# Peptides against a protein of PDB entry 7Z53, part 33

Target 1, 150 residues: chain A of PDB entry 7Z53
Amino acid sequence: PRIKNQADCIPFFRSCPACPGSNITIRNQINALTSFVDASMVYGSEEPLARNLRNMSNQLGLLAVNQRFQDNGRALLPFDNLHDDPCLLTNRSARIPCFLAGDTRSSEMPELTSMHTLLLREHNRLATELKSLNPRWDGERLYQEARKIV

## One batch from the design tools (peptide; made by RFdiffusion4, then SolubleMPNN)

Design b2_p13_3_s3 (from b2_p13_3, 4 letters changed)
Fold by OpenDDE base, seed 3:
Structure b2_p13_3_s3 (fold): chain B 150 residues (1-150), chain A 13 residues (1-13)
Amino acid sequence: as target 1 above (150 residues)
Amino acid sequence: SAIPATPLQQLLP
């Protein structure tokens, strides 16, 4: 579902509005649900970012995954390479940088991070299956077709 | 193409 009245909202998450007096929890849920439809928050709405979110080391059409950590063998979002990483600054002892996602604020909301992680895994699963079904498809075709199915 | 829906896809309206 989409928020019908956005007239009193200000930009917050790139293209996402922040509405004064709104319930943040409800807003986050709506954003998560709407992002699933076009998955723009996962894939990135800008081409340079979209390319950075992809695994360009092969022709498998995969999204990039974390190279340092996994979740019980399952993929995690890659880390961003921010010069002044706010995630590192907030908790210097943990030394965990911000995740790279379609939205730069993905690390600010663990719920969104979880959703992005799930969609990352699903995309890569789909791309893998599509490669099995269509072994002659290149990485671009696999990526685009998987993106359409997600 | 006959790929089973994930639990997330099933939960979304």
Scores: peptide ipSAE 0.019, ipTM 0.530, DockQ to the pose 0.031
Fold by OpenDDE base, seed 5:
Structure b2_p13_3_s3 (fold): chain B 150 residues (1-150), chain A 13 residues (1-13)
Amino acid sequence: as target 1 above (150 residues)
Amino acid sequence: SAIPATPLQQLLP
């Protein structure tokens, strides 16, 4: 399936993956995308992780975003704080840590990173709009309502 | 809802 109305798309510029060349690769890619319909991969299935993925500095119901980098003004996934960060070891020149996400595989597969990033942005967009529509909602309500819509 | 359909929702039939 393809997005029907591109006007509703979130701009994303970072890390364009190569197009799949085989039917098997395409199928695996689609299966990975289908798994993202389960928002648990974005929000975290465990409560401690879910809390770490949230922005707790305000009552806006937002997910945490990267504090060092942006993608043309748009949010990126926050970095994790791993004791032995494999991402730093993979490319020592880049010095980019692994991302923090609901699925640890996000940093290993650019496609997963991209999808998590898009859903992060969508959640924060929704939470922002919900705040505008419902100014008395607290951060928990905004977070939960946005999570339901994603 | 005043919230438009998400890109993910547009991917779903």
Scores: peptide ipSAE 0.019, ipTM 0.509, DockQ to the pose 0.034
Fold by OpenDDE base, seed 1:
Structure b2_p13_3_s3 (fold): chain B 150 residues (1-150), chain A 13 residues (1-13)
Amino acid sequence: as target 1 above (150 residues)
Amino acid sequence: SAIPATPLQQLLP
């Protein structure tokens, strides 16, 4: 946070203070920004989901990426493995399953999907840079530190 | 961290 005077502020998210006061609009705006930076839609709010969103094949702290497709060399969200995949059912010609993300709505809103994708890429970029700076960090630390930075 | 704040973090108060 950039606010230095935190006398009337409460720790909110990742050491970011929230300054609750009489101004509801300011509070709402802070909540919205915090929610955006939370990136819970990317990482998942539940531990089982969060683990499924990670690349567990190495100690690089990366999020899982699509194994079938890339966007001109850039990562895409991994596919989910739903028994009755609504994405497959809604467009039988496309034959593209739903994406796996922290938000189950990931494939319903293109704007949301795009944001998930960008934050996925950013996380993996950060994790890669952190690995180069700290070669001894394991995958868990890389993941957590990158998550804090996103 | 030696990595500068991301654009998203720069929006945080």
Scores: peptide ipSAE 0.017, ipTM 0.513, DockQ to the pose 0.054
Fold by OpenDDE base, seed 4:
Structure b2_p13_3_s3 (fold): chain B 150 residues (1-150), chain A 13 residues (1-13)
Amino acid sequence: as target 1 above (150 residues)
Amino acid sequence: SAIPATPLQQLLP
């Protein structure tokens, strides 16, 4: 379908093409996995967002988790606090607000939501393990080291 | 003690 309003477009970041020296008509992409290693979609690329994604109630270096819901005891992404939350408008009966994530698209695509959720869980697992290994590390150190591993 | 590789890291070459 032709979208008339660009404001309704979802911005997708495309991986860069591999530039083969040969005139191949088929455009190959660089390994998309490398773009995920940055995990900026999980941690946020901007400092204000990054701080909001962290659990600041302790010095454990954790990412914030949902305080209302869990997945069979496992963490879910925290909810954002949006005025005029668009996620609530899509399904008023569900009453599920938008998730807070490093990528604003996380609430729009279940695949991204799942990925963010998994990486959030992994970060928190790593941070917890790092705390066990390094009891003297503060929350900032734990967060940064876990972030580097993810 | 070593931190095990993440699932994502295991997918990387």
Scores: peptide ipSAE 0.017, ipTM 0.509, DockQ to the pose 0.033

Design b2_p13_3_s4 (from b2_p13_3, 4 letters changed)
Fold by OpenDDE base, seed 4:
Structure b2_p13_3_s4 (fold): chain B 150 residues (1-150), chain A 13 residues (1-13)
Amino acid sequence: as target 1 above (150 residues)
Amino acid sequence: SAIPATPLRLLLP
């Protein structure tokens, strides 16, 4: 390695390879975080974050939505509660805090914000439909089933 | 009583 001082290195751990079923030369890694469809940007990959992203006020399996703003009646991402909110500091006149999302970059890139918003809306739509179809499902079941679909 | 199911139609817009 070119860097002799190990303290200057960012530690990276290489994921274990998935067993190739065929003589494919392309190395795939084992996914230990998410399902085949990675929606961790929406749901979070860690349980505390995932819980904070949910609407826990009811048993509808919904993701949390913004309580201050809507987009023509449509949901927006909830705001995070950061001690030193960088979004507030960048534009103090706007007074818009950072969004809470599964991907911490959601507030940095409008493209991500948009995608997260869309998928938030889709999840909540799915959960709502699932509730109508399965009225006996609790909020956890609704959330998980909607998450599987997204 | 409704049978619990995840209909494929929910994948469609």
Scores: peptide ipSAE 0.005, ipTM 0.344, DockQ to the pose 0.025
Fold by OpenDDE base, seed 3:
Structure b2_p13_3_s4 (fold): chain B 150 residues (1-150), chain A 13 residues (1-13)
Amino acid sequence: as target 1 above (150 residues)
Amino acid sequence: SAIPATPLRLLLP
């Protein structure tokens, strides 16, 4: 490797380019994500991630929220559990890890963090209201129905 | 019980 100091490196992986069509000068990436319409940026595109984003401690169909911090009583995104956490490496004194969301970019830009936070709150609001209206629904149904509305 | 139609109030922020 050209860089000798590997300890301070932030791991960054580039996606493979897609096969070019008629114009070989245009580089496209392979898209492994689900459609934007299903709000996969919030819920995750893969089942393991989707499960980690849910609150599985009850049958309320809620997304997981931050257990350490709140915003004046309102929910914040949960923290991720990364071994090489780039957020921790960026500011070692703050000791704040990256947020967990359906899209890994949620911690890269404050605008995305805010949007994901709002959609998290909206999902949980919807799930709560749906539970009130349909007390017999289990957590899976509440989660799926709230997801459809978001 | 039958699934009621989604109330409009749920679609509002």
Scores: peptide ipSAE 0.010, ipTM 0.444, DockQ to the pose 0.022
Fold by OpenDDE base, seed 1:
Structure b2_p13_3_s4 (fold): chain B 150 residues (1-150), chain A 13 residues (1-13)
Amino acid sequence: as target 1 above (150 residues)
Amino acid sequence: SAIPATPLRLLLP
């Protein structure tokens, strides 16, 4: 049956299945995202998203971090600013919005959230070290060089 | 202002 009340819907997306054979024990998915090598899950595949994931308040080449919470002094992913935030809609009592990441699935799976968090921390660590080694580098250079290393 | 410390597990959906 088709959902009649779309106001109660949450916008989650599911990849199409790829089942080429009769002996499939594991369901494969068609990937619409880029490969892991480019780390687009961390940095974003589109330029507007990539800019939103960066800390643009300084010239340190850092990714944006959460402004409400830290994990024992360590950085967490920033929150997204969604009008109809699906994370808030799924559990209204928790009041935890979706995280902003290069992959929209980051808030759907704890494993992805953790991985993105680690890579965020690693990028910022690298950018900090690169700034120490190369004080004359601007924020764009630091960001790009750190991104290449990750 | 200092950002409060919260374990990652409390922020995971």
Scores: peptide ipSAE 0.010, ipTM 0.400, DockQ to the pose 0.047
Fold by OpenDDE base, seed 2:
Structure b2_p13_3_s4 (fold): chain B 150 residues (1-150), chain A 13 residues (1-13)
Amino acid sequence: as target 1 above (150 residues)
Amino acid sequence: SAIPATPLRLLLP
């Protein structure tokens, strides 16, 4: 790396360029996210990520929550399991890993962190209420119906 | 049930 002092660096990564053909002078980016309408920022745009965002320990259709911290009894986003965690590098004193969400920017933008947290709570609230109203629904049904409502 | 029970109150904050 050109910069030797990496301790104070914020690790930004650039997306892959989209090169559709001939004389492209403007750098376009590949957008791999699904539509905002489907709440992919919360649930993920890819199936492996979507599964990792779910609480698969039961049949309640819940999204996964942080296992280490809560906000006065309320859920927080789960931590990601990154080998080289950029959040740990950004603020070494805080020692807080990156959050896992449907949008990878969740830990990069506090606004997204807050919104994702709220929507996480809302999904889990809806899934809980749906379970109460429909006791025979399994976790997949609860998850999908809650996802549609969000 | 195959028919979901989704009262309007679930959509309220």
Scores: peptide ipSAE 0.011, ipTM 0.483, DockQ to the pose 0.022

Design b2_p13_4_s1 (from b2_p13_4, 9 letters changed)
Fold by OpenDDE base, seed 2:
Structure b2_p13_4_s1 (fold): chain B 150 residues (1-150), chain A 13 residues (1-13)
Amino acid sequence: as target 1 above (150 residues)
Amino acid sequence: SLIPLRHHLPVFE
């Protein structure tokens, strides 16, 4: 291979090609993901992760936000708690850990991080508005209803 | 604020 040091690479795998049509100029890819949009990249696909992504300190149905940093008063993704944090290893001088999100790739690309951040903010906005409209809803109800809207 | 980005996947364990 052209790149000899594989330790410096992000291990992306090339997907298998789909069945070709008449157009051989376009390589079609097999999509192994479901077509269902559940926003699992935001909320997580597993219950333990989903709980860690939530603000469980109150009954507002909010997702957890960064406790150290904000973006001009706006929320950022919370940090993960990894012993061998790859983000800390990537840039040792910055000392910024990886973000925690439903998608483990949340710190792989700034575009993905930005989308996670925006959807985090949107969820929390929705939960806040739902609380205003439905003051008797508990945190679980607010979280689930906001999740359905997102 | 800084956005941490990974340029590689370290080998763990």
Scores: peptide ipSAE 0.019, ipTM 0.422, DockQ to the pose 0.053; fails the geometry check
Fold by OpenDDE base, seed 5:
Structure b2_p13_4_s1 (fold): chain B 150 residues (1-150), chain A 13 residues (1-13)
Amino acid sequence: as target 1 above (150 residues)
Amino acid sequence: SLIPLRHHLPVFE
């Protein structure tokens, strides 16, 4: 049966299996970074989550970025703050929490993580450009306008 | 853990 309530839908893509000519039982996946991800999931479908995804410390309309790590100066997804963080439990020595994103599976699928990261960067880029073009816009307007463009 | 494997964000070059 198809889900009629789209509000409960989480976009999901699945990479094709990479079946080597080996008898290894481990199923590998073809990299599907080019797979489509609904950009609407970057912002969160629920208001509480959407607020947590934003940088609320200023009026720049930015999405929150990771405060501990960067990718060669580029933004990464912020960490979540889960009581029972499955990412922390997966590798106790690494001490790296799950990412916070609009899609709860952002830490489960690297392709999804990548897309969310790219869209995060694009949003913040757009918000920055919009601020330059419209200095009087507040953070809410910058956020909303950037969101519309993405 | 709730997630069998935690995936790391790839480095974009």
Scores: peptide ipSAE 0.005, ipTM 0.281, DockQ to the pose 0.053
Fold by OpenDDE base, seed 4:
Structure b2_p13_4_s1 (fold): chain B 150 residues (1-150), chain A 13 residues (1-13)
Amino acid sequence: as target 1 above (150 residues)
Amino acid sequence: SLIPLRHHLPVFE
């Protein structure tokens, strides 16, 4: 191997290959996305995180929103509850904790924050509309259906 | 209210 010291390696996982036709040597990734927009980073890849990102106080299937701040009435990402929050330590005068999102970099990259925010709003919009169309759906159904659409 | 992040975010006014 080119790198002898395993400590110098950063683990990355590669997508599964699509089934190649005949003698095609070009490896194509399998596309498991059912939507045009990959919003997996908004919902979290692990169940505990996914639950923390949801508004579980009702049966509306909504994602949690910031309780302290809004953007002219529009939702913002909720704050995380981290022990030794690095965002609080970065700018002590601002006293703003890190955002809670599917990607831990959401508070460090403005472009990522923006995308998370937009998709958060879109999910909640969809869930709200789905609730209107399907009043009998519970929060889990609303959440999952909205997630599938996004 | 606006949230100051580690990096300056665009404001959606």
Scores: peptide ipSAE 0.011, ipTM 0.348, DockQ to the pose 0.034
Fold by OpenDDE base, seed 1:
Structure b2_p13_4_s1 (fold): chain B 150 residues (1-150), chain A 13 residues (1-13)
Amino acid sequence: as target 1 above (150 residues)
Amino acid sequence: SLIPLRHHLPVFE
C-alpha cells in the first residue's frame, strides 16, 4: 500500500483479476456473482450464504434481521460473523461488525447498505403478505415466492 | 428485484 500508516485505514482487499488473454490492458475482476437479475445481492449466489441470510427459526419465509438494532422499529441487516471483521477494524471504537447480505459489499458504502436494507424489508413485507394470503404455504414456498417478486 | 446493485468501490493499496 502507498500509505504506510494503516492504523486508520480500511482493510480492503482487491479482488482477484480475470486475465483471460495475453494482452491485458484493462484489469477486470473475477465475477463470483450470478449474471441474472435474480436479486442475488439480497439472497446470495451460493446456497450456504443463502441459508445464512434466512430466518430458519420459523415457517414464515423471512430473511434474517439484525438482532441488536432496529431503525425506529424497522429491520436492519443482520451482522456477519467474520473472524477478521474489516468493519470492526475500520472503527475500533464503534465496535459495529459488518452487515451480512448477499453481496459482500453491503457494508462498504451507505448507499449500498441502504438499498440492501430496503430490499430486506421488502422481502419480509412480501413474505408476510403472502402468508396472509396463503396461510397453508410453508416457509420455503413463502421465501421463494417473495424472492421471485423482489 | 429489478435493481442490480453494481457499485465501484475504491481500493486502498
Scores: peptide ipSAE 0.017, ipTM 0.386, DockQ to the pose 0.036; fails the geometry check

Design b2_p13_4_s2 (from b2_p13_4, 10 letters changed)
Fold by OpenDDE base, seed 4:
Structure b2_p13_4_s2 (fold): chain B 150 residues (1-150), chain A 13 residues (1-13)
Amino acid sequence: as target 1 above (150 residues)
Amino acid sequence: SPIPLRHELPVYE
């Protein structure tokens, strides 16, 4: 190999070609995307964060929701627990902590906050419906399947 | 369009 030290490599993957046995000269790729919206930022890219974003109090596969506030009965993002919370420092009178999300920027841009909130609600809705359709699924299965659908 | 829901399948990707 040209690069012998694997630590110096950044992995890149190429999509699988469609109809690999065809004589077509133009390469077409198989679309492996299952969702139009990339919701990876909602779930977190690291396992510790992903776990903290989940509701682990039951086997319903739900994401954690705010325990203090709701929006006309609908869920809001949970608050983070930061020692030096920049949101609290920005407006000391409001006393509103930063939101916890898969993207640390969730509290920096209202647009991101809204997107995260909507996808949170959608995930929990889907997980609830999946539980109804598949009552034998445990919380992990419900969470993973809902994540794939979102 | 409504988001499709999946039923339990024995094996899939």
Scores: peptide ipSAE 0.007, ipTM 0.424, DockQ to the pose 0.033
Fold by OpenDDE base, seed 3:
Structure b2_p13_4_s2 (fold): chain B 150 residues (1-150), chain A 13 residues (1-13)
Amino acid sequence: as target 1 above (150 residues)
Amino acid sequence: SPIPLRHELPVYE
């Protein structure tokens, strides 16, 4: 890859264009999330972190989600467990700790937080879909296969 | 799913 420190990057990929036969003026994109993408910013580059980012309570291959808050029923990033949480210190009235993600900047940059959240949701969606297609797959297989697709 | 996914056929016991 062109960028070596992929852990600090957000991968942006788009599907191939789809050209309908009669519609010449409109360019559409097909849904093709099939390429292997290094999303280490979401999954973590180190094994201990990667494990902490996973939901280990089942064999569904899911990433961990926030246990306190949801966004209208949708998942949010889990909170980190920092001894001296800088997010709590910056705004004591808010009492919101830092998010846990593969990228340490997730709590520092709202743009990254939102993107990581979307990718979290996408992974869990993919893992869920893969489970329905492959009921015999265990959590590790589901996690890895979903990770390859994201 | 609108996205094509890799999958294998399940084996029923």
Scores: peptide ipSAE 0.015, ipTM 0.460, DockQ to the pose 0.032
Fold by OpenDDE base, seed 5:
Structure b2_p13_4_s2 (fold): chain B 150 residues (1-150), chain A 13 residues (1-13)
Amino acid sequence: as target 1 above (150 residues)
Amino acid sequence: SPIPLRHELPVYE
């Protein structure tokens, strides 16, 4: 349950308070993402990173997607190209590198990975729809407009 | 299948 009285609460993640209760109960698991994610992190805060996150091979204003894997036909985050890839070191047999995202934690937190993936898909969906509605728009315009909508 | 649009997208051009 959500905390109503925050008088005796201690801030934890993302300014959310944690209050010790009289009865410590095991919280039921839910199939929902409850953590806040800044959508701006999908695009990267630095220009070089932002450019690397884009699909620059066309004028569709799309974000780059994984070239090796898909999720039932839907896009996944692209892989990064790190010299010392910690994801590769975690499981050498799997040989799966870290994802490239605006947030470096995308490969560390599955919930964050999922959120970035969803927003990636949404951006590309929006860009595609915008292209249909505005066929004269170039890739930059499509990218920027889709980013603003997300 | 794509998810439905959240809002009506404007047409500028």
Scores: peptide ipSAE 0.017, ipTM 0.599, DockQ to the pose 0.026
Fold by OpenDDE base, seed 1:
Structure b2_p13_4_s2 (fold): chain B 150 residues (1-150), chain A 13 residues (1-13)
Amino acid sequence: as target 1 above (150 residues)
Amino acid sequence: SPIPLRHELPVYE
């Protein structure tokens, strides 16, 4: 039996269990990479979201970064501007809104937050280097070329 | 190792 309402399903990868030969009481995980990275989770699969994830204030082809916080000088994901922000509602004392990324899971799963953050930094690094190599490229070209490399 | 970057050759005007 499968869930009919697929809209409520959030994909999550789980390693297969494995037991050592001598001790049945110990349950281990298979050390294998079973997940994949979909670039649409970083850049957004819909055009309005993709635009919101970009830095449109210049022609550098950069993704938007957090304007309030940095991680030891390195970029963090930008905050979303949700009317009813679930992150603010779950912990009213912290007053930290949800991150904006390719999907809503970025703030729910710290692992995804980390991955999206890394790819954000990599994209912006690539765009910066591409601008240095190709000074005549506009922001759209830089953004698309960096996206292809990521 | 660094990811290789693409370079567009100059276009002469």
Scores: peptide ipSAE 0.010, ipTM 0.508, DockQ to the pose 0.025

Design b2_p13_4_s3 (from b2_p13_4, 9 letters changed)
Fold by OpenDDE base, seed 3:
Structure b2_p13_4_s3 (fold): chain B 150 residues (1-150), chain A 13 residues (1-13)
Amino acid sequence: as target 1 above (150 residues)
Amino acid sequence: SPIPLRHELPVFT
């Protein structure tokens, strides 16, 4: 192998192929993600990830926000906690880890990062307004209702 | 509890 120091390697695995029928000439991967329509790029397609993306410290139904940085008081995506963080490896001087989002590509494309950030803010705004309108709703209800509106 | 309509929510700021 060309790279001898495997400690700096980013693990990459090919997705399993989808085999719908006998003869397919184009290799398609298995889609493990939910539809774009449900904003799974923001909320996550898997329950463990979805829980990690939420602010579970209160009953406000909010998504988690960055604890280190803000954009002039506005929320940013939270950082992930990856063992081998590719974002830290690609630019060691910056020392900025990857963002945590429902879409793992959030840190790969600035456009996605921006979109996810805006939708994060929108969700939290909606949840806040829903709480004001429905004081009896718990965090789960607020989260789900805001998710439906987004 | 009331179910708010989308148009009743303020614009995103």
Scores: peptide ipSAE 0.008, ipTM 0.367, DockQ to the pose 0.022
Fold by OpenDDE base, seed 1:
Structure b2_p13_4_s3 (fold): chain B 150 residues (1-150), chain A 13 residues (1-13)
Amino acid sequence: as target 1 above (150 residues)
Amino acid sequence: SPIPLRHELPVFT
């Protein structure tokens, strides 16, 4: 392993290399994400993840928010539920797990965390406004329409 | 703890 002291290993997985091409000598990583422009970093690029990022407790089309913490009354990203949570292992004193977002890097750097948080708030704002304008829309419609606008 | 490299990602389970 890259870390020789295995007593303090962080369970991160190196990106899988792309399949070898005909004459490619440079190692490239598999891109498992869709384009940045489609906001898949917020909503997830895979259906199971996308469902886990949604608030399925109501028909408001909202993304899930943190249930333990708020930022001066504003929403934060929900926590993930990882068996070997690298955030918990990195700073054992803080006891703060990694955030759950469409991009698995959301907890790797503050700029990503902030961007995901802002876009989460924007989605939920849009969904709320759309519900006000269209009271008969169900949660799926609200979610999809808000996602299109973001 | 070492800062993970960008090509090292947590795995969604």
Scores: peptide ipSAE 0.009, ipTM 0.400, DockQ to the pose 0.069
Fold by OpenDDE base, seed 2:
Structure b2_p13_4_s3 (fold): chain B 150 residues (1-150), chain A 13 residues (1-13)
Amino acid sequence: as target 1 above (150 residues)
Amino acid sequence: SPIPLRHELPVFT
């Protein structure tokens, strides 16, 4: 990059272009996200990501939570495991990696992070209540039913 | 402890 002071830089990555036709004058992006209505920003649009966002250690249908930090006893988003973590590059002194969410922008803006965090908590709350109401439901059923309510 | 974000706004006391 042409900017000398890299400490003030926030790294961004551009998505791959889509080729709907022979028009080379208009560059379209590939949209890998599902609809906002299904809360894919929380749960992920693809199965591998969706599995990584879930707590698979039990049959409670919970989303994974941060294992290092809590917010006054409340859950935070889990950290991602990126090779070149842009969050670490943005603030090297903080040494805090990016959050893992269905939306890759979860660590970009405080407002978005807060929304993801709240929806994470709400899902886990719903799954917990659904387990209480339906003790025979397994983790998959609890997860899916909570996902539908969110 | 607060977690810094890429677009975090400064907090003034």
Scores: peptide ipSAE 0.023, ipTM 0.500, DockQ to the pose 0.032; fails the geometry check
Fold by OpenDDE base, seed 5:
Structure b2_p13_4_s3 (fold): chain B 150 residues (1-150), chain A 13 residues (1-13)
Amino acid sequence: as target 1 above (150 residues)
Amino acid sequence: SPIPLRHELPVFT
């Protein structure tokens, strides 16, 4: 990476560039889902947020999942706890709060919601498989190793 | 394709 001191860096999600044809003066972007490179935004840029995104109730190294809803048995992003939740205000009848993720835009763009959901599931899948392969690993190691693979 | 997993071999003491 260009920046050696990454302690003060804030990761940002971006799509990969697309350069169709010979005209390189116009830079296009691939869709956010298929062009995702840096998964750092899935885990949160701040340590307190990163901890809140984890399931700390066990030693399985899992990310926290939604406690109210699942998608055909598969995990969804956990809900945030915002005082003025814009998602609740958008559709008052649905009463669905905003999702909690490393990227604050996760509830603003369906593509980001889907991508973060997929990577949440993939992390938890990896952590589960790593636990089966390495039964002696604690939750911190499982979390970190799964995070490195993602 | 599945992402390759890392594992450490058991240490026998």
Scores: peptide ipSAE 0.013, ipTM 0.443, DockQ to the pose 0.026

